# Peptides against a protein of PDB entry 2FGR: the designs that were tried, part 63

Target 1, 331 residues: chain A of PDB entry 2FGR
Amino acid sequence: SSVTLFGIVDTNVAYVNKDAAGDSRYGLGTSGASTSRLGLRGTEDLGGGLKAGFWLEGEIFGDDGNASGFNFKRRSTVSLSGNFGEVRLGRDLVPTSQKLTSYDLFSATGIGPFMGFRNWAAGQGADDNGIRANNLISYYTPNFGGFNAGFGYAFDEKQTIGTADSVGRYIGGYVAYDNGPLSASLGLAQQKTAVGGLATDRDEITLGASYNFGVAKLSGLLQQTKFKRDIGGDIKTNSYMLGASAPVGGVGEVKLQYALYDQKAIDSKAHQITLGYVHNLSKRTALYGNLAFLKNKDASTLGLQAKGVYAGGVQAGESQTGVQVGIRHAF

## One batch from the design tools (peptide; made by RFdiffusion4, then SolubleMPNN)

Design b1_p12_6_s4 (from b1_p12_6, 5 letters changed)
Fold by OpenDDE base, seed 3:
Structure b1_p12_6_s4 (fold): chain B 331 residues (1-331), chain A 12 residues (1-12)
Amino acid sequence: as target 1 above (331 residues)
Amino acid sequence: DDEVLAEVLASI
């Protein structure tokens, strides 16, 4: 067997011009270009094309030294892989998020990412953003001439919240075509949760696509998230994203991404525009800057995710501007 | 190695 230690330390200076009181926030933040992490992984060749694997990974908060503790909540899997693909047991990204977040040019972190993978309904489940699950079994196919798929099921283990008795159950998967410059995927998921102590289904459908023109990459997402409640009606959000990235001067990358969040339950839209730049000092070390604008309309209260500084909402109908400037180091 | 680095940077 081999064991590899790996990680990312990403720390920034961040600013947002409005919090929930209308005041500015600024300070030292984390995870502006990539999520900071510490991990252990390894493989064992079992012969006959079969391999065993393990992966243990937790988030790092470099601004406070993990004052709230360290855990392996990012991933804690054992796996078997071979010509049949890969089976994973343990907490991980659910198959839908693992595939469909790959179209986000901001790597699902900082002030610029697609925020569609969210708890839109004050769901009481720990993973109501649709990103990860406990008690997860996952299967990933090989790539067959471009075609690939992933499937997952998470056990609820009779977890209860209020009158809900199946909290944390997940079922979902994706189908994809990945060939050369083209990627396209469709994901479907259902997660059982609670809202106001009542059983609620979080249904998600996501379409993603990207094309790499060599000189630039285009990427897009279309998502619907629906929290189906027995009382009070559905909480539905339609989310849209379009992004472009291009290499600059052989050592830089510029990114521009737009997202629209159409929050149907409050008849309110939010618009997000982010400009990002990454400057590679080496393969492992980069400087970066992000500039994001979030325009809420009507009853919308969305905030930019300046982790370690301010990740809360704003007043209804308010606009927020965010900046991050930082260092990313990978080991 | 470069493969480990690429995989780590590609993961969210």
Scores: peptide ipSAE 0.463, ipTM 0.936, DockQ to the pose 0.060
Fold by OpenDDE base, seed 5:
Structure b1_p12_6_s4 (fold): chain B 331 residues (1-331), chain A 12 residues (1-12)
Amino acid sequence: as target 1 above (331 residues)
Amino acid sequence: DDEVLAEVLASI
């Protein structure tokens, strides 16, 4: 049996030129290159190729020392693994997010990430961004010549919001091909939630692909999210991402990513462009900088996610510029 | 351990 303590402390100075009032925000933020975390994990060999595992992981907020507390909401799983793959019980990334966010060159973190995994509809469920679920059972296949899959089901436990039943039920999965420089995946999910106290289905389809040319990596995402409402029609967003990364001087990485969020319910688009640089001082310690520009059109109010400084929206049709400069340390 | 670091960095 093994037990490993692990973590990341990622803290930055962040700036955004506009908040919801049109004012600038600046300060010390968290999780600009990687989500800051503390975790415990381990395995036990049960013999016959069977292993038990546990994983307990929570977010760290280095700017305030976890003033709102610490929890294992990132992951709290027990697992069995073997030649059949892995079964996990407990809160985790849902299989769709676990796989499809891997195509985000900004690792779903900071001001540069793909923001498609979002609560687009003021959904009242705890995880209406489609990233994690409580009460989750997940199964991951082995890799068979590149082919792999993951499936998940989360129990609603009869959670109700207003007249909505089954809130927090998730069903979803992905199929993927991961072989050498190529990765490609299709993810499908449905989550039961509520909007305005009424039953709502959050349907998600995501396509992702990446190719590593050695000198550069290209990555892309195509996503559709629909909050299907009985009254007021569907809240549909089509999200697109294209990114490139390249190694610089053996110790650095440059990243450029574009995303488009076509918010159909408000007939409004947002464009995000992010330039990032990571400088590895060691295998464990890096300096980084991110520069992001978010252009809202029409009724769009999206804001850059400068966690710990400002992650709110802006006024409709306003543009926002964000900067992060920080230190990431892994242990 | 480089393997542990790679897994931590690969985790979202």
Scores: peptide ipSAE 0.019, ipTM 0.514, DockQ to the pose 0.061
Fold by OpenDDE base, seed 2:
Structure b1_p12_6_s4 (fold): chain B 331 residues (1-331), chain A 12 residues (1-12)
Amino acid sequence: as target 1 above (331 residues)
Amino acid sequence: DDEVLAEVLASI
């Protein structure tokens, strides 16, 4: 058996020109290029191609030294793997987010990521962003000539909010084709939650694709998220992303990503454009910079996610500019 | 070591 300690410390100086009051925010932030984390993992060979595994991982906040405490809420799994694929038991990324966030050129973190995996409806469940689940069983297939899939189910354990009695139940999965320069996938998920104390289904459909041309990579996402409420009608958001990345001088990477969030329940759009640069000082250490512009229209109040500085909304119809400059170290 | 590093950097 082996046990591996691993992690990332990513810390930045961040600025946003507007908060909810219209004031600027600046300071030391976290997780601008990759989410900061500490993890323990290990495997045991059981013979015959069967392996047991464990994975314990928590988020690190380098700006405050984890003042709110440390936990394994990123992942806490035990697994069996072999020629059949992998079965996981415990809190993890749900299969849909694990696969479909791989098309985000900003690694689902900082001021530049695709923000489609969100609680769009003031859902009262703990994981109403569709990223992770408690009480999760997951299965991942091997890759068969490019074809692969993942499936998951999370138990609600009779969690109640108001009149909702199945809060936290998840069912979902993806099918994908990953071969050479091409990746493409379709994900479907449903999560049970509550809105205003009433049972609500969070339905999600996501298409992702990327192609690596060698000189540049193109990536795209198409998503619909729908909170189906018994009273007050559906809260639907259509999210779109298109991004490009290219290597620079053998040690750098430049990224450009556009996203559109069409928030149907408030008839309002938000546009996000992000320019990023990563400079590798080594295999483990990088400098990075992100510049993001978010334009809200009409009743839209979206804010850029400058974690550790400001991650709240802005006034309706306001635009926000964000900057992050930081260091990422992996160990 | 390099495989662990690549996996950690690829994970969200």
Scores: peptide ipSAE 0.472, ipTM 0.939, DockQ to the pose 0.059
Fold by OpenDDE base, seed 1:
Structure b1_p12_6_s4 (fold): chain B 331 residues (1-331), chain A 12 residues (1-12)
Amino acid sequence: as target 1 above (331 residues)
Amino acid sequence: DDEVLAEVLASI
């Protein structure tokens, strides 16, 4: 067997002009261009085209040195792979998030990413953002002429919150077409959770597409998240994203992304626009800068996710500007 | 390994 140690340390200086009190926040933040992580992985050839694998990965917080501890909550899988594809056992990205976040030009981190994968309803489950699951079995097909798919099921293990008895059950999957410059996919998921101690279904549908023109890439997402509650009606959000990226001078990348979050339960919209630049000093080391503007309308209170500095909301109808400037190093 | 690096950078 081979074992590979890998990781990313991404640390930035971050600023947001408003918190929940209307005051500015600034400091040292983490994970502005890529999520900081430490991982161990390996493979074993079992012969006959069968391989075993393992993957253990946790988040790194470079600002405080992981003062709250370290864990493998990013991924903790054992796998079998071969001509049939890959089966994974353990905590991981759910298939829907693993595929559909690939259209986010900001790598699902920092102040610029698509924020649609969210707990929109004060769900009491640990993974009510629809990103990862405990007790997960997942299967990924090979690529057949561009066509591929992934499926997942997570056991609830009779986890209870209030009167909800199936918390953490996930079922979901995607179908995709990945061929040359084109990628397109459809994801569907349902997760069992609780809101206010009552059983709630988190339903998600996501469409993603991208096209690489060589000189630029376009990417888009359409998502609906719906927390179906027995009491108080459904909490529905329609999220939209459109982004473009382009290589600059062979050593850089510029990114522009717009997102709209139409929060139906409060009849309120939020608009996010982000400009990003990555400057590669090497294959492993980059400098980056992000500039994001978030405009809340009406009752919307969304905040930019300046991890390590401020990730809370703002006052209803307020706008927030965020900046991150940092170093990413991959090893 | 450049392949490992590319995969790590592509993962969220």
Scores: peptide ipSAE 0.473, ipTM 0.937, DockQ to the pose 0.060

Design b1_p12_7_s1 (from b1_p12_7, 6 letters changed)
Fold by OpenDDE base, seed 3:
Structure b1_p12_7_s1 (fold): chain B 331 residues (1-331), chain A 12 residues (1-12)
Amino acid sequence: as target 1 above (331 residues)
Amino acid sequence: MEDIDVSKLPPV
């Protein structure tokens, strides 16, 4: 058996020009290029091509030294793997987020990511962003000539919020084609939650694709989220992303990504554009910079996710500019 | 310690 300790410490100086009061915020932030984490993982060969595995991973907050504590809420799985693929038991990324976030050139982290995987409806469930689930069973197929899939089910365990039952139940999966420079995927998920103490289904459909031209990579996402409320009508958001990345001088990467969030319940759009640069000092250490602009229209109040500094909304119809400059170290 | 390929770690 092997046990590997691993982690990332990513810390930055961050600035946003507007908060909810219209004031600037600045300070030391976390997780600007990659989510800071500490983990333990290992495998055991059981013979016959069967392996057991474990993975325990928690988030690190380098700005405050984990003042709110440490846990394994990023991943806490035991698994069996072999020629049949992999079965996982425990809290993890849901299959849909695990696959479809791979098309985000900003790695679902910092001020630049695709923000479609969000709680759009003030959902009261712990994971109403559609990223992770408790009580999760997941299965991932091998790759068969490019074709692969993942499926997941999370038990609600009779969790209730207000009059809503089955809170935290997840069912979802993806199908994908991954071959050479091409990746394409379709994901579908439903999660049971509550909004205002009333039963609500969070439905999600996501299409992703990328192509690596060698000199540059293009990536795209199309997503619809729908919070189907028993009372008050649906809260629907259509999210779109297009991004490009290119290597620079053999040690750098430049990224440009645009996203549009069409928030149907408030008839309001938000536009996000982000420029990023990563400079690899080594295989483990990088410097990075992100510059993001978020334009809200009409009733939209979206804010950039400058984690550790400011991740709240802005005033309706306001624009926000964000900057992050930081160090990422992997061990 | 094996070189941690950051590219193999889940982004989220």
Scores: peptide ipSAE 0.042, ipTM 0.689, DockQ to the pose 0.748
Fold by OpenDDE base, seed 5:
Structure b1_p12_7_s1 (fold): chain B 331 residues (1-331), chain A 12 residues (1-12)
Amino acid sequence: as target 1 above (331 residues)
Amino acid sequence: MEDIDVSKLPPV
């Protein structure tokens, strides 16, 4: 048996030029290049190619020392793995987010990430962003000639909100092809939630692809989220992302990513463009900088996610500029 | 401490 302690501490100086009042925010933020985390993991060989595993992982907030406490809400799984693949029991990334966020060149963190995995509808469920689930059973296939898949089911445990039952039930999965420079995936998910105390289905479809040309990587996402409400009609968002990354001088990486969020329920678009640079001082330590611009149109109020500084919205139709400069250390 | 290959960790 082995137990590995692991983590990342990523802390930055961040600035955004507008908050919900139109004022600037600046300070020390977290998780600008990678989500700061502390974890424990291990495996046991059970013989015959069967292994048991555990994984416990929580978020670290280096700016406040985890003033709101520490928990294993990132992952808390026990698993069995072998030639059949891996079965996981416990809170984790849902299979769809685990696979499809891998196409985000900003690693679904900081001011530059693809923001499609979001609660678009003021859903009252704890995980209405479609990223994680409680009470999750997941299965991941082996990779067979590039083909792989993951499936998940989360129990609602009769959780209710208002008149909504089955809140927190998740069913979803992906199919993928991962071979050398190519990755492509299709993910489908449904989560039961509530909006305004009424039953709502959060449907998600996501297509992702990337290709590594050696000199550069291209990556893309196409997503539709749909909160199906019994009253007031569906809240649909179509999200698009295209990104490129390239190595710089053997120790650096430059990233450029564009995203479009077409918020159908308010007939409003938001455009995000982010330039990022990572400079590796070692295998474990990097400096980074991100520059993001978010243009809201019409009724759109999206804000950049300068975690620890400001992650709220802006006034309708306002543009926001964000900067992060930080240190990432992995241990 | 084993070298954590950050590339093997889920980004999110």
Scores: peptide ipSAE 0.037, ipTM 0.699, DockQ to the pose 0.746
Fold by OpenDDE base, seed 1:
Formats: C-alpha cells, sequence, structure tokens
Structure b1_p12_7_s1 (fold): chain B 331 residues (1-331), chain A 12 residues (1-12)
C-alpha cells in the first residue's frame, strides 16, 4: 500500500476594473492557473490485477489560510480498479465535467476558463454548476483502441427544497475517442434541483474536441445547459469555446481562448477572450499571468472569476477586464 | 513525495 500527500498552492495578485457597482477590485487571489488543493491518495494491490484506491482532496485558500475551514469537497472517493476499469464511491467530479473540462486550456480555474459549467438559473442545489456531486457512484472504462467512457449516478437521498423532491440526483456520462493527437467527447447529464423552491431539471449536453499539432494545440467546446422549469419556462444557455495553446521555448506556454455564452432566457450574449502565459521555473513551480476581457451584451451581467478578490457579476451590458499574476507551486 | 504532474491533476 502507498499513501501520497500532494497539493498545489496557487496564489496571485488579481485586478478587475468593474464590480456590480462599477468600481475596481484588487487584492490577493487564489487558484489562477490551477486550483489550490491539499490531498491524500493511495493504492493497494489486491492481487490478480485488482487494486483498491482512495482519494481525499480539499481546496486551499492561501490568501486567508482557509479561514472558513478545510474539507474534502473536491474529492472523497474509495475505488476498485482493474482490467474492467475503475469504480469510485464518494463525492467527486461527475464523469461529464471530469472529461469535458479537459478541453479547457485554462484548467477550469482563474479568470480565463470556460464558464459553461455554471448555475445559469439560480438553482438551489449545492452542485447546480454540473461539476461535482455528493453520493456519487462512478464507473470509468479502460481505453479500447481510443474509445473510452464514463458513467455516474448520484443518489438524492430524498433531499427536498421547497416542493422539489429528489434534489441532487445526478445521472450522466460521456463517450470519448482519445487516439494520439486527437481527443473528442460527447457528454450528457441530468441533475434534479430546485429553482424558487420548485422542481427543476438541469439538462446538459457537451461536445468537446482537441488536436495537438505539436507546435500548437487547438481545443473546442459546444455546450447546451437547460434548466427545465414547470413554471416560467426553460432557462437555456448555449456556450461555445475555441482555444489555442503553444509551447514557448522549452519552459513557457501561451494560451488564447475565446468563449461565447448565449443566454437564451434573457436574449443576451457574453463574449470572453483570455490571453494567458505560464513560465515554468521548475517541474513544480511556475509563474503565470492572465489577461481576460468579458463583454456583456444587453441584459448579461457575467463577471470574471477572480477567486479571493471578486467573482460577482457586473452591471447589465458592461464589460470587465481582469488581470492575474501569480505563483503556482506543486508538491 | 512523488513528482506530481500538474497536467494530470483534475483542473477543477
Amino acid sequence: as target 1 above (331 residues)
Amino acid sequence: MEDIDVSKLPPV
């Protein structure tokens, strides 16, 4: 058996030029290039090609020293793996987010990531962003000639909000083809939640693809999220992403990513453009900088996610500029 | 501590 202590401390100076009042915000933020984390993991060989595993992981907030406490809400799984693949029990990334966020060149964190995995409808469920679930069983296949899949089910345990039953129930999965420079995936998920105390289904469809040309990587996402409400109609968002990354010399990476969020319920679009640079000082330590522009149209109020500084919205139709400069260290 | 390949860690 082995036990590995691991983590990332990622802390930055961040600035956004507008908050909800139109004022600038700046300070020390977290998780600009990778989510800061502390974890324990290990495996046990059970013989015959069977392994047991565990993974316990929580978020680190280096700006305040985890003043709100520490927990294993990032992942808290026990698993069995072998020639059949891997079964996991416990809170984790849902299979759809685990696979489809891999196409985000900004590692689903900081001011640059694809923001499609969001609570678009003021859903009252704890995980209405479609990223993680409690009470989750997951299965991941081996890779068969490039083909792979993942499936998950989360129990609601009769959780209620208002008149909504089955809150937190998840069912979803992906199919993928991963072969050499090519990756492509289709994800489907449904989560039960509540909006305004009323039962709501969060449906998600995501397509992702990437190709690594060696000198550059292209990546793309197409997503539809739909909160199906019995009263007030559906809240639908179509999200699109296209990104490119390239190595810069032997120690750097430049990233450029565009996203469009077409918010159908308010007939309003937001455009996000992010330029990022990572400079590896070592295998474990990097400096980074991100520059993001978010242009809201019409009734759109989206804000850049400068965690630890400002992650709220802006005024309707306003544009926001964000900057992060930081250090990432992995141990 | 094993060398953590940061690129292999879950992004979120």
Scores: peptide ipSAE 0.041, ipTM 0.707, DockQ to the pose 0.817; fails the geometry check
Fold by OpenDDE base, seed 2:
Structure b1_p12_7_s1 (fold): chain B 331 residues (1-331), chain A 12 residues (1-12)
Amino acid sequence: as target 1 above (331 residues)
Amino acid sequence: MEDIDVSKLPPV
């Protein structure tokens, strides 16, 4: 058996030109290129190709030293793995987010990521962004000539909010083809939640694809999220992403990504464009910079996620510009 | 310490 301590400390100076009052925000932020984390993991060989595993991981906030405390809410799993694949028990990424966020060139963190994995409807469940779940059982297949899949179920444990029952129940999965330069995936999920104390289904469909040309990588996402409420109309968002990345001088990477969020319930769109650069000082240490522009139309109030500085919305129809410059270190 | 390939860690 082995136990590995691991982590990432990612800290930046961040600026956004507008908050909800129209004022600028600036300071020391976290997780601009990769989410800062501390973890413990290990494996035991049980013989015959069977292995046991554990994984415990929590978020680190380098700006305040985790003033709100530390927990293992990123992942807390025990697993069995072998020729059949891997079964996991405990809080983790749901299979749909684990696979489909891999097409985001900004690694689902900082001011540049695809923001489609969101609570679009003021859902009252703890994980209404569709990223993680409590009480999760998950299964991942091996890769069969490129074909692979993942499935998950989370128990609600009779959690109630208002008149809504079954809150926190998740069912979902993906199918994928990963071979050489090509990756493509389809994900489907349903989560039970509440909106205004009433039962609501969060339905999600996501298509992702990428191709690596060696000199550049292209990546894309198509997503529909739909909150189906027992009373009132559906809250539907169609999200689109297209990105490109390229290596620079053998030590750098440049990234450009565009996203569109078509918020059907408010008949309003938001456009995001982000330019990023990563400079590797070593295998473990990098400098990075991100420049993002978010244009809200009509009733849209979306904000860039400058974690540790400002992650709130803006006034309806306002545009926001964000900058992050930071250090990422892995151990 | 095994060299943690940061590229193989889940991004989220």
Scores: peptide ipSAE 0.050, ipTM 0.697, DockQ to the pose 0.714

